# Ledger of designs, part 50: peptides against a protein of PDB entry 6B4J

Target 1, 315 residues: chain A of PDB entry 6B4J
Amino acid sequence: DITMQWYQQLQDASMQCVLTFEGLTNSKDSQAKKIKMDLQKAATIPVSQISTIAGSKLKEIFDKIHSLLSGKPVQSGGRSVSVTLNPQGLDFVQYKLAEKFVKQGEEEVASHHEAAFPIAVVASGIWELHPRVGDLILAHLHKKCPYSVPFYPTFKEGMALEDYQRMLGYQVKDSKVEQQDNFLKRMSGMIRLYAAIIQLRWPYGNRQEIHPHGLNHGWRWLAQILNMEPLSDVTATLLFDFLEVCGNALMKQYQVQFWKMLILIKEDYFPRIEAITSSGQMGSFIRLKQFLEKCLQHKDIPVPKGFLTSSFWRS

## One batch from the design tools (peptide; aimed at target 1 W219 Q224 Q255 E267)

Design b1_p22_5_s2 (made by RFdiffusion4, then SolubleMPNN; from b1_p22_5, 12 letters changed)
Fold by OpenDDE base, seed 3:
Structure b1_p22_5_s2 (fold): chain B 315 residues (1-315), chain A 22 residues (1-22)
Amino acid sequence: as target 1 above (315 residues)
Amino acid sequence: SPLVKELEEKLNKLTVPTLPLP
């Protein structure tokens, strides 16, 4: 399976990255520990500062992240921090930065869907300049949300139930599995972030270049989803999330083919979703149904709430 | 992607009513 090969390749690359900076992470030296913490803060704090408030602030955050990744010193926690402080500093920062972007999908976007867009545009712009960060974003995303690949992890003989639950993306703490609503909320946030990344370009970059992970990957994602058996609650939820965020962009890009896909979803895929949907899970199904019916009726996909406008970039 | 091609083949069998261009 080519999709699974891609998944595994990204996971392997991520694991190799971790091994590369193991000396920094496992060092008992006080100076190395200090450098590690400074680099970690420098990589993650700017991402946490991303907001919907002003384009100018977003540009400052982007410039800070890019400067850090470029080996330039940046101010963090009142100190000058550079990836050059340690030979493994760049790899560590790239990994932690990518991890933080995905975490913002998992947490911030999950709670505030509109936050997907400012986070995504920064992530996209950084990815354009730093492809390795993009690969690591995918690796983190895929590990936390296998549905972003997409694939549905399977139980293997001899596997512990908790390990299987974790593979599915559930958090398991003290032998208690995460509630389904919280699970879906986190998955939704990550899918929404992904759907935003694939459509957004950093406006101050070289826009003549091809998007490093553009809408073609969104089309691929849909193709893969539609070729898979639906998973109860998950498929309906995430398909809605994906289409709500990037459906307008896909409509503009693929035009008639996009509308054919929506018809295919309504006529062919919906019955399959319905067949596996219990009475208690009808909420997600109904939401997706209503969305598709509305879009087909109006012959339009609305621009998602929170989409960044020209006025945002002038602020 | 083979998957994309397969999807496109499926979609090409479908007819869509005339939609206004965005």
Scores: peptide ipSAE 0.221, ipTM 0.774, DockQ to the pose 0.609
OpenDDE base, seeds 1, 2, 4, 5: peptide ipSAE 0.022, 0.100, 0.064, 0.048; ipTM 0.604, 0.645, 0.632, 0.677; seed 5 fails the geometry check

Design b1_p22_5_s3 (made by RFdiffusion4, then SolubleMPNN; from b1_p22_5, 12 letters changed)
Fold by OpenDDE base, seed 4:
Structure b1_p22_5_s3 (fold): chain B 315 residues (1-315), chain A 22 residues (1-22)
Amino acid sequence: as target 1 above (315 residues)
Amino acid sequence: SPLVKALEEKLNTLTVPSLPLP
């Protein structure tokens, strides 16, 4: 399976990255520990500062991240920090940065859907300049949200139930599995972030270049989802999230072919979702239904709320 | 519909593009 091979390759690359900077992470040396903490902060704090407030501020954040990844010193926590302070510094920063982007999907976007766009445009722009960060974003995303690949993890003989639950994307703490609503909220945030990344280009980059992970991956994702049996509550939730965020962009890109896909979703796939939807899960189903019906009736998919405009970049 | 079947067949041919590894 090509999709599973791609998934595994990204996971292997991520694991190899972790091994590469293990010396930095496991060091008992006080200076190495300080460097690690400074690098971690330098990588993650700028991402946490991403907001919808001003395009100028977003540019500053981008420039800081790019400078750090380029081996330039940056100010973080009142100190000058550079990846050159340790031979493993760059790998560590790339990994932690990618992890933080996905975490913002999981946390910030999950709670504030509009936050997907400013986070995604920075992630896309960084990915364009630093492909390894993009691969690590995918690796982190796929590990936390297998539905972003998409695939359904399988239980294997001898596997602990908790490990299987984690593979499905659930958080398990103190032998307690996460509640379904919280799980879906986090998955939604990650899918929304992904759907934003694949359509956004950093406005100050080389726009003549191909998007490093563009809308063709959105089409692929939809195709793969539609070729899978729906999962109760999950499929209806994430399909809605994806279409709400990138449906307009897909419509513009693929035109008639997109509408054919949307009809396929409504006529063929939607009844399959309905058939597995329990009375207690009707919320996600109804949202998807209403969205599809509205889009088909109006022959339009709205631009998502929070989409970045030219006015944002002038602020 | 025949259109749905044709689309389903087309969707089955879509694959993940090859991506560079870091």
Scores: peptide ipSAE 0.030, ipTM 0.649, DockQ to the pose 0.047
OpenDDE base, seeds 1, 2, 3, 5: peptide ipSAE 0.022, 0.030, 0.027, 0.009; ipTM 0.606, 0.645, 0.628, 0.453

Design b1_p22_5_s4 (made by RFdiffusion4, then SolubleMPNN; from b1_p22_5, 13 letters changed)
Fold by OpenDDE base, seed 1:
Structure b1_p22_5_s4 (fold): chain B 315 residues (1-315), chain A 22 residues (1-22)
Amino acid sequence: as target 1 above (315 residues)
Amino acid sequence: SESVKKLEEKLNKLKVPTLPLP
């Protein structure tokens, strides 16, 4: 199908990127190793510095990332670093930057949901200026969280259980699978980051341009989810996460069609989720139910906690 | 997308909720 073709195309582009910078990553030369480490730090440290503290600091981080991707020298770890230090430097930095954005979803947003917004607005702004970084963000996101596509990986005959678990997004270490709560926490963080990216624009860019991966992809995601059979615990969890983060934006964009979609979820899709929900998994289902009932009752979806206001950008 | 088309077709069959939409 078209969705799986798109998934595969992004994975192929990501693999081709890895092959392009293989010479840099596999080099045994001490200088090449130093360049690799300096480039990796220059790409990833600014992303880890993203916070909700001040808009001015967020702008400094954005400008630093953009400068690095533009071939300009940047200060990192007390050194001047540029992608021009190696012919494969740009591809490596784009890949590592995209990987780091997704890791912030998986780790930081998973633990602190409000962190989605400052990370997402930087990611969106960088994507607008550097489309290849956006494609690599999607590739990393889709690989770690197939539910972001969305598709549900299937077990194939002869597949090892551990490999299937990894395809589903579980971490498997020393033949021990990740606990369900930790798995769902990581998936939630990545979905929340994605839901924030598709609605946010960098305020200092050209806002007249179309968002490179906007709310139409959010509508597509919902449409795809609703056309699939629900997965136990996963669907209820991620549908809640998605709607909590981008439901207000989708409401404003799609208006009457959005409210019809919420009614369809409540009346048609909920029974399908309930039918596959065990007594031990009712928490995610109940949370989604309460959220939708509240939204329908109040005829509003609240602005998500951590949404960036005009006061943030003046700080 | 085909999924969006299918969703929109379902939604178009739904009556506008009598709930005053804001």
Scores: peptide ipSAE 0.480, ipTM 0.863, DockQ to the pose 0.612
OpenDDE base, seeds 2, 3, 4, 5: peptide ipSAE 0.430, 0.089, 0.435, 0.314; ipTM 0.857, 0.665, 0.821, 0.818; seed 3 fails the geometry check

Design b1_p22_6 (made by RFdiffusion4)
Pose (drawn by RFdiffusion4):
Structure b1_p22_6 (pose): chain A 315 residues (1-315), chain P 22 residues (1-22)
Amino acid sequence: as target 1 above (315 residues)
Amino acid sequence: SLEEISEFIKEHQFEPPEPEPP
């Protein structure tokens, strides 16, 4: 409940932000749409540019967002734009910027697991300078993936199925329901991004402040889901690509306590899945063992493939 | 031993243990 209460605090707090700018979106004038167009444009593209080439140019995207959020003018396609044009624009750009980070994790990181880090450092950095943006990231991240909270949505009695699938985060339309394969990845990329944000810190600016969403939330996440019964395919998958990304940082921080948590899922939580999962979906549960059978004996969890090296930063 | 570890994890589910120095 401590988590479910905190879960609601962010959700209805985001709905307050959906209304604070109410009128900027619900506007049909010509100029009214031009403004709504230029802001969302110049605020959600720099996030899409976030590449793995170098941290040198990765700073440009960070500065371009810091200037845009802090109110300074920002060079856009054509003429420069700024938030000072409209008082509602700030509380609007912060909304659309937050969704883009989860969305970049939704599409890009689900397919390309290594792009989770160059995106997360910009997000873990912008979260410091502007905490309001972070709560909005925790808002969207949580609804599109309630498994990141982590809370498994229970079945509410007397309700149709298509109503329930939407609560699980499946993308559904009038007649189309998102397949399970093209769904499972959209959740992987989300918590792989979440598993990266909590362990990374923006290097530049020399800040003595602390990580806004510390690695503590990585411990609670593993603990909060390992104490409850696992879902068939979802848990064994998400439980793997979270440890592959953040298992190295947790091993260093919570040295022995983290290893105890691992020799538990090896012999106490693995059986909790072998029966729950049918023979047609053991694919995820198998990767989870192949991942631990090594890590437990190697006494090491490999650094996540795609970690930003020193060469990446200087270069 | 597994039960003791399970109880330890339940105790520290919402309060993480202190980090150990290197």

Design b1_p22_6_s1 (made by RFdiffusion4, then SolubleMPNN; from b1_p22_6, 9 letters changed)
Fold by OpenDDE base, seed 4:
Structure b1_p22_6_s1 (fold): chain B 315 residues (1-315), chain A 22 residues (1-22)
Amino acid sequence: as target 1 above (315 residues)
Amino acid sequence: KLEEIREELKKNQYNPPPPEPP
C-alpha cells in the first residue's frame, strides 16, 4: 500500500530526527540544558502567538521562525538565540516547531476553528522554505491523527487495549480513555488545520513554485477515505470538517470532477455512514447531511469562516 | 453513473485529475 509506505517513511524520518538530537535532549550539562530550553521556546512561542488579528503581526512571526531556521539569531525571552549554539540545534528546532504546529491544530483549532487559517498559512510558508519541517509536520499529524493519512489502525493479537486506543488517537491517562467528544474535537482541529495547509500559500513567497503539499493531496485524502469503510461517528465528523475547510478550494480547482466526487459522497458513501450511525451519533451525521445537501442544492461550497482575505494582509 | 464515478475515483486514487482552468 503506497499510503502506508508513505506513512512509515515519515515516521521513520521523524524517529531518525529524534535520534539525531538525542545528545541535546538528554544532556545533563547545565549549558546544554539552557540552550535546549532557549531553542524550544524560540521554536514554539512564535507559533503560539499566531492570531487572526493582523497580517503584519503574522508576517513578523513568520520572519522570526524563518530567521531561526536559517541560522540567524532571534530574540526569545529577552535573549539572543540561534540554532548554531549547538550542532543538533537545527534538527531539534525543526522537530519542536513541527510538533507545535500540530499541537495548535489539536488545541487552538479544536476550540476555535477560524484559527486554522493563520496557523496554516505560516506552516505552509515555512514548509515551502524548509521541506524537512513539512515532513515532520506530517509525521506528527499522522501519529496523533491516523485519519489524516488516512488509515484506520487495527487491533493486533497480543496488543493491549490501551495501546490500541492510543493508536486510534485517544488519550489514555491512568487507564482512563478520553471521552469521545474530546477525542473528536482534537481530531477535528487537526483535520481542519491540514485542510487549511493544503490550500494556502504564504503571500510573500515565490508563488510560481508548486505548493509543497497542495490540493492534490486533498483529492487523494478524499479518494482514500471513500475507498475505506466508514467508522462510526469519526468519518462523518472528519469528512464534514475537511469539506467545510477545503471544499471551496477543491471545487474551484477540480470543478466538474469535484462535483462528481461530492455526488458520490452524497449518494453512495453517505448511506454507508448512515448504516453505522447510532441514535447518539446523529449530530455529526445530520451536520454532514445538511452540508452536502446545501452544497449540492446551491451548486456551491461556501468560503470557510476565517478564510484570510486581502484586507487581512493589509492590516 | 455512480458506479462509473466510483470506478474512476478508484483508478485515480493516487492520480488526481488536472486542475481545471477557472
Scores: peptide ipSAE 0.396, ipTM 0.921, DockQ to the pose 0.863
OpenDDE base, seeds 1, 2, 3, 5: peptide ipSAE 0.387, 0.392, 0.387, 0.380; ipTM 0.919, 0.921, 0.919, 0.918

Design b1_p22_6_s2 (made by RFdiffusion4, then SolubleMPNN; from b1_p22_6, 8 letters changed)
Fold by OpenDDE base, seed 1:
Structure b1_p22_6_s2 (fold): chain B 315 residues (1-315), chain A 22 residues (1-22)
Amino acid sequence: as target 1 above (315 residues)
Amino acid sequence: MLEEIREELLKNQFNPPEPEPP
């Protein structure tokens, strides 16, 4: 399976990255520990500061992240921090930055869906300038949310139940599995972030270049999902999340061909979802149904709430 | 028509159609 091979390659690259900066992460030296913490903060704090408040503030955050990745010193925690402080600093920062973007999907976007857009546009812009960060974003995203690949992890003989649950994306703490609603919220956040990334370009970059991971991947995701048996509750939830965030962009990009896909979703795939939906899981199903019916009736997919407008960039 | 659409999409699942001009 080409998709699984690609997924494995991403995971291998991510693992190799971790090994590369192991000296920094495992150091007992006080100076190395300080550098590690400073670099970690410098990489992650700007991402946590991303908000829908003003385009100018978003630009400042972007510039700070880009400067850090470019080997320039940045101010963090009242100190000058640079990836040049340690030979493994750049790899560490790239990894932690990518991890933080995905974490913002998992946490911030999960709670505030509109946050997907400002986070995604920064991530996309950084990816354009720093491809390795993009690959690491995908690695983190796909590991936490296999449905973003997409694939559904299978139980293997001899596997511990907890390990299987983790592979599915559940958090397991003290032998307690995460509640389904919390699980779905986190998955939704990550899918929404992904759906935003693939459609957004940093407005101050070179827009003449092809998006590093653009809407063509959105089409592929949908096509692959439609070729899979639906998973109860999960498929309906994430399909809705994806279409709500990037459906308008896909419609504009692929027009007639996208409408054919939407018809296929409604007429062929949706009944398959219905067949596996229990009475207790009707919420996600109904939400998807209403969305599809509305879009097909109006022959339009609305621009998602929180989409960044020209007025945002002038603020 | 629906079956034709399905077959086309499955065949081209890794090859998105060309973007249409606005």
Scores: peptide ipSAE 0.266, ipTM 0.884, DockQ to the pose 0.847
OpenDDE base, seeds 2, 3, 4, 5: peptide ipSAE 0.266, 0.245, 0.260, 0.252; ipTM 0.884, 0.878, 0.882, 0.881

Design b1_p22_6_s3 (made by RFdiffusion4, then SolubleMPNN; from b1_p22_6, 9 letters changed)
Fold by OpenDDE base, seed 4:
Parts: sequence; C-alpha cells; structure tokens
Structure b1_p22_6_s3 (fold): chain B 315 residues (1-315), chain A 22 residues (1-22)
Amino acid sequence: as target 1 above (315 residues)
Amino acid sequence: KLEEIREELKKNQYTPPAPEPP
C-alpha cells in the first residue's frame, strides 16, 4: 500500500534522526546538556510565541526559526544560540521544531481552533525552506494521529493493550487511558493544523514554487478516508474538522470535482457513519450533518474562522 | 451517479484532479 509505505518511510527517517543526535541527547557532559537545553528552547519557544495578533510578529518568529535552521546565531533566553554549538545540533533542532509544531496542533489548536492558521503558515514557510523539517512534521503528526495518514492501527498478537492504545493516538499515563473527549480534542487540533498547512503559503517566500505539501494531499486524505470504513465518533469528528478548515480551499481549487466528493460524503459515506454512531456520539454526527447540509444547500463552504487576511500581514 | 463518483474516487484516490481555474 502506497500510503503505508509513505508512512513507514517518514517514521524511519524520524527514527534515524533521533539516532543521529543521540550523542547530544544522552550526553552526561554538563556543557552538552546546556547546549541541548539551549537548542531545545531556541527551537520551541518561537513556535509557542506564534499568535493571531500581528503579521509583523509572525514574520519575526519565522525569521528567527529560519535563522536558527540556517546556522545563524539567534537570541534565546538571553543567550546567543546556534546549531553549530554541536555537530548534532541541526538534526536535533529540526526534530524538536517539527515536534513542537505538532504539539501546538494537539494543544493550542485543540483549544483554540483559529490558532491553526498562524501556526500553519509558519510551518508551511519553514517546510518550503527546510524540507527535512516538513518530513519530520509529518512523521510526528502521523505517529500521534494515524488518522492524518490516514490509516487505522491494528492490534497485533502479543501487543500490550497500552501500546495499542498509544498507536491509536491515545495518551496512556499510569496505566490509565485518556478519555475519549480529550483524545478527540487532540486529534481535532492536529487535523485542523494539517488542514491549514496544506492550503497556506508563507507570503514572503517564493510563491512561484509548488507548495511542498499542498491541497493535492487534502484531496488524497479525503479520498483515502472515504475508501475506509468509518470509525465510531472519530471519523465524524475529524472529517468535520478537516472540511471546516480546508473545505473552502478545496472547493476553490477543485470546484466541480470537489462538489462531487462532498455529495458522495453526504449521500454515500455519511449513512455509513450513522450506522456506527451510538446515541452518546450524536454530537459529532449532528455537527457533520449540519455542516454538509448547509454547504450543499448554499453551494458554498465558508472561509474558516481565523483565516489570515491581507490586513493581518499589514499589522 | 453516486456509484460512478465512488468508483472514480476509488480509482483516482492517489491522483487528484487537475485544479480548475477560478
């Protein structure tokens, strides 16, 4: 399966990256520990500072991340930090940066859906300049949210239940599995971030270049989902999240073909979701239903709340 | 019509259609 091959390739690359900087991460040397911490902060703090407030601030954050990845010194925590401080510094920073983008999906976007757009546009712009960061973003995303691939992990003989739960994207702490609502909230955040990434381009980059992971992957994701059996609550939730964030962009890009897909979702796939939806899961189901019906009735998908406008970039 | 759309999508799941002009 092409999708699973792609998934595995990205996971292998991510694992190889971890092995590459193992010397830095496992060092007991005080200086190495300091460098590691400084690099980790330099990689992650700027991402945490991303906000919907001003385009100028977002540009500063982008420039800082790009400078760091380019081997230039950056100010972090009152110190000058560079990936050149350690031979494994660049690999470590790329990995931690990518990890942090995905964490912002599962945390910040999960709680504030509009935050998807400023995070995504920075991620997209960095991905354009640093393809390895993009691959690592996908690797982290796929590992935390297999539904972003999409695929559904299967229980294997001899597997511990907790490991299977983790493969499904659940957090398991102290032998307690995450509650379904919290799980879905995190998955929603990551899917929304992904849906934003595939449609956004950094406005100060080379717009003539093809998006490194564009709307064609959005089409692929939908197509793959529709070819899979729905999962209880999960499919309805994530399909809504995806369509709410990137449905307008897909509509503009693929027009008639997209509307055919949307009709297929409503008339063919949605009944299959209904068939597996329990009375306790009606919330996600109803939300998806209302969204689909409204979009089909009006022949329009609204621009998502928080979409970045020209006025944002002038601020 | 729905079956046709479904089969087309299944066949072309990895090959998105060409973007349409605005």
Scores: peptide ipSAE 0.346, ipTM 0.908, DockQ to the pose 0.873
OpenDDE base, seeds 1, 2, 3, 5: peptide ipSAE 0.326, 0.329, 0.342, 0.330; ipTM 0.902, 0.902, 0.904, 0.903; seed 2 fails the geometry check

Design b1_p22_6_s4 (made by RFdiffusion4, then SolubleMPNN; from b1_p22_6, 11 letters changed)
Fold by OpenDDE base, seed 5:
Structure b1_p22_6_s4 (fold): chain B 315 residues (1-315), chain A 22 residues (1-22)
Amino acid sequence: as target 1 above (315 residues)
Amino acid sequence: DLEEIRAELLKNQYTPPPPEPP
């Protein structure tokens, strides 16, 4: 399976990255520990500062992240920080930055769906300039949300139940599995972030270049989902999240072919979702139904709430 | 025909169709 090969390649690359900076991570030297902490803060704090408030602030954050990744010194916590302070500094920063982007999907976007767009446009712009960060974003995303690949992890003989639950994306703490609503909320945030990344370009970059991970991956994602058996509650939830965020962009890009895809979803795939939906899961089911019916009736998919406009970039 | 649509859209290892002009 080509999709699973791609998944595994990204996971392997991510694992190799971790091994590369292990010396920095495991160092007992006080200076190395200080450098590690400074680099971690420099990589993650700017991402946490991303907001929907002003385009100018977003540009400052982008420039700071790009400067750090380019080996330039940046101010963090009142100190000058550079990836050149340690031989493993760049690998460490790239990994932690990518991890933080996905974490913002898992936490911030999960709670505030509109936050997907400013986070995604920065991530896309950084990915364009730093492809390794993009690969690491995918690796982190796929590990936390296998449905972003997409695939449904299978239970293997001899596997612990908790390990299987973690593979499915559940958090397991003190032998207690995460509640389904919290799980779906986190998965929704990550899918929404992904759906935003694949359609957004940093407006101050070279827009003549091809998007490093563009809308063609949105089509691939949908096609893969449609060739899989639906998973109870999960498929209805995430399919809605994906279409709400990037459906308008896919419609504009693929037009008639995308409408055929939407008809296929409504008429062929949706009944299969219905067949596995219990009475307790009707919320996600009804939401997807209403969305599909509305889009097909109006022959339009609305621009998602929080989509960045020209007025945002002038602020 | 939904079967024909499915075959058309999901062929070629999920390769997307060419983008259409706006």
Scores: peptide ipSAE 0.330, ipTM 0.885, DockQ to the pose 0.720
OpenDDE base, seeds 1, 2, 3, 4: peptide ipSAE 0.243, 0.322, 0.297, 0.194; ipTM 0.861, 0.881, 0.876, 0.842

Design b1_p22_7 (made by RFdiffusion4)
Pose (drawn by RFdiffusion4):
Structure b1_p22_7 (pose): chain A 315 residues (1-315), chain P 22 residues (1-22)
Amino acid sequence: as target 1 above (315 residues)
Amino acid sequence: SFEEIREMVEKGAQGEFPPPSS
């Protein structure tokens, strides 16, 4: 409940932001759409540019967003644009910027697991300078993936199925329901991004402040889901690609206590899945063991493939 | 032991954190 109450605080807090700019979106004038068009454009593209080439150019995207959010003018396609044009634009850009980070994790990171880090450092950095944007990131991240909270949505009695699948985060239209394969990845990329944000810190600017969403939330995530019965395919999958990304940082921080948590899922939580999962979906549960059988004996959890090296920063 | 680990995981699910390693 402490979590579910905190879960609602962010959600209805985001709905307050959906209404604070109400009128900027619900506007049909010509100029009214041009403004709504140029802001969302110049605020959601720099996030799409976030690449793995170098941290040198990764700063441009960070500065371009800091200037845009802090009110300074920003060079866009054609003429420069700024938030000072409209008082509602700031509380609007912060909304669309937050969704883009989760969205970049939704599409890109689900397919390319290594791009989770170059995106997370910019987000973990923008979260420091502007905490309001972070709560909005925790808002969207949580609804599109309630498994990141983590809370498994229970079945409410007397309701149709298509109604329930939407609550699980499946993308569904009038007649189309998102397959399970093309769904499972959209959740992997989301918590792989979440597992990266909590362990990374923006290096530049020399800040003595603390990480806004500390690695502590990585411990509570593993603990909060390992205490409850696992879902068949979802848990064994998400439980793996979270440890592959943040298992190295947790091993250093909570040295022995983290290993105790691992020798538990090895002999107490693995059986909790072997019966729950049918023979047609053991694919996820198998990768989870192949991941631990090594890590437990090697006394090490490999650094996540795609970690930003020193060469990436200087270069 | 498994009981001690279960208790540690339960305390972790309630939002309690062990001390960080130095």

Design b1_p22_7_s1 (made by RFdiffusion4, then SolubleMPNN; from b1_p22_7, 12 letters changed)
Fold by OpenDDE base, seed 3:
Structure b1_p22_7_s1 (fold): chain B 315 residues (1-315), chain A 22 residues (1-22)
Amino acid sequence: as target 1 above (315 residues)
Amino acid sequence: SMEEIKKLIKEGAEGKLPPPAV
């Protein structure tokens, strides 16, 4: 399976990255520990500062992240920090930055769906300039949300139940599995972030260049989902999240072909989702159904709430 | 037809982009 090979390649690259900076992360030296912490803060704090407040502030954050990744010194925590402070500094920062972007999907976007857009546009712009960060974003995303690949992890012989639950994306702490609502909330945030990334371009970059991971991956993702058996509650939830965020962009890009896909979802895929949906899970299905029926009726998919306008970039 | 749409989506899952909207 080409998709599973791609998944594994990204995971392998991520693991190799971790091994590359292991010397920095495992160092007992006080100076190395200080450098590690400074680099970690420099990589992650700017991402946490991303907001919908002003385009100018977003540009400053982007420029800071880009400067850090470019080997330039940046101010972090009142100190000058550079990836050149350690031979493994760049790899470490790229990994931690990518991890933080996905974490913002998991946490911030999960709670505030509109936050997907400012985070995604920065992530997309950084990915364009630093492809390795993009690959690491995918690796982190795929590991936390296998549905972003997409695939549904299967239980294998000899696997511990907790490990299977973790593979499905559940958090397991002290042998307690995460509640389904919290799980879906986190998965939704990550899918929404992904759906935003694939459609957004940093406005101050070279707009003539091809998006490093563009809407073609959105088409593929939807097509892959539709060729899979639906998973109870998960498929309906994440399909809605994806379509709400990038449906308008996909409609504009693929036009009549995308409408054919929506017809397939309504006419062929809905019955399959409904057949596996319990009465307690019907809310997710109904939400998806109502959204698609409205889109088909109006022959339009709305621009998602929080989509960045020209006025945002002038602020 | 629904069959044509299913084919289109299957091809999409195989990594083929949809043909241009005519």
Scores: peptide ipSAE 0.655, ipTM 0.953, DockQ to the pose 0.672
OpenDDE base, seeds 1, 2, 4, 5: peptide ipSAE 0.654, 0.654, 0.652, 0.654; ipTM 0.953, 0.953, 0.951, 0.953

Design b1_p22_7_s2 (made by RFdiffusion4, then SolubleMPNN; from b1_p22_7, 8 letters changed)
Fold by OpenDDE base, seed 2:
Structure b1_p22_7_s2 (fold): chain B 315 residues (1-315), chain A 22 residues (1-22)
Amino acid sequence: as target 1 above (315 residues)
Amino acid sequence: SREEIRELIERGARGELPPPAV
């Protein structure tokens, strides 16, 4: 399976990255520990400051992240910080930055869906300038949310149940598995972030270049989902999340071909989802159904709430 | 046809882009 090979390559690259900066992370030297913490803060704090408030502030955050990745000193916590302070500094920062973007999907976007767009546009812009950060974003995203690949992890002989649950994307703490609602909320946030990334370009970059991970991956994702058996509650939830965020962009890009896909979802895939949906899970399916039927009826997919407008960039 | 759409989706799952809308 070409998709699984690609997934494994991303995971291998991520693991190799961790090994590369292991000297920094495992150092007992006081100065190295200080550098590690400073670099971690410099990489993650700007991402946490991303908001929907003003385009000018978003640009400042972007410029700070880009400066850090470019080996320039940046101010963080009242101190000057640079990746040049340690030989593994750049690899560490790239990894932690990518991890933080995905974490914002998992936490911030999960709770505030509109936050997907400002986070995604920064991530996309950084990815364009720093491809390794993009690969690491995918590695983190796909590991936490295998449904973003998409694939459904299988239980292997000799595997612990907790490990299988973690592979499915569940958090397991003190031998207690995460509640389904919390799990789906986190998965939704990550899918929404991904759906935003694949359609957004940083407006101050070279927009003539091809998106490093564009809408073609959205088409592929949908196509792969439709070729898989639906999972109870998961498929309906994440398919809705994806279509709500990037359906308008996919419609504009692929036009009649995308409408054909939506018709097939309604006619062929909905019955399959419904057949595996319990009465308690019907809410997710009904939400998807109502959304898609409305889109088909109106021959339009609305621009998602929180989509960044020209007025945002002038603020 | 539904079959043509299914084929289009199967190709898409393998990384093939849909043909341009005519």
Scores: peptide ipSAE 0.624, ipTM 0.949, DockQ to the pose 0.698
OpenDDE base, seeds 1, 3, 4, 5: peptide ipSAE 0.614, 0.612, 0.616, 0.617; ipTM 0.948, 0.948, 0.949, 0.949

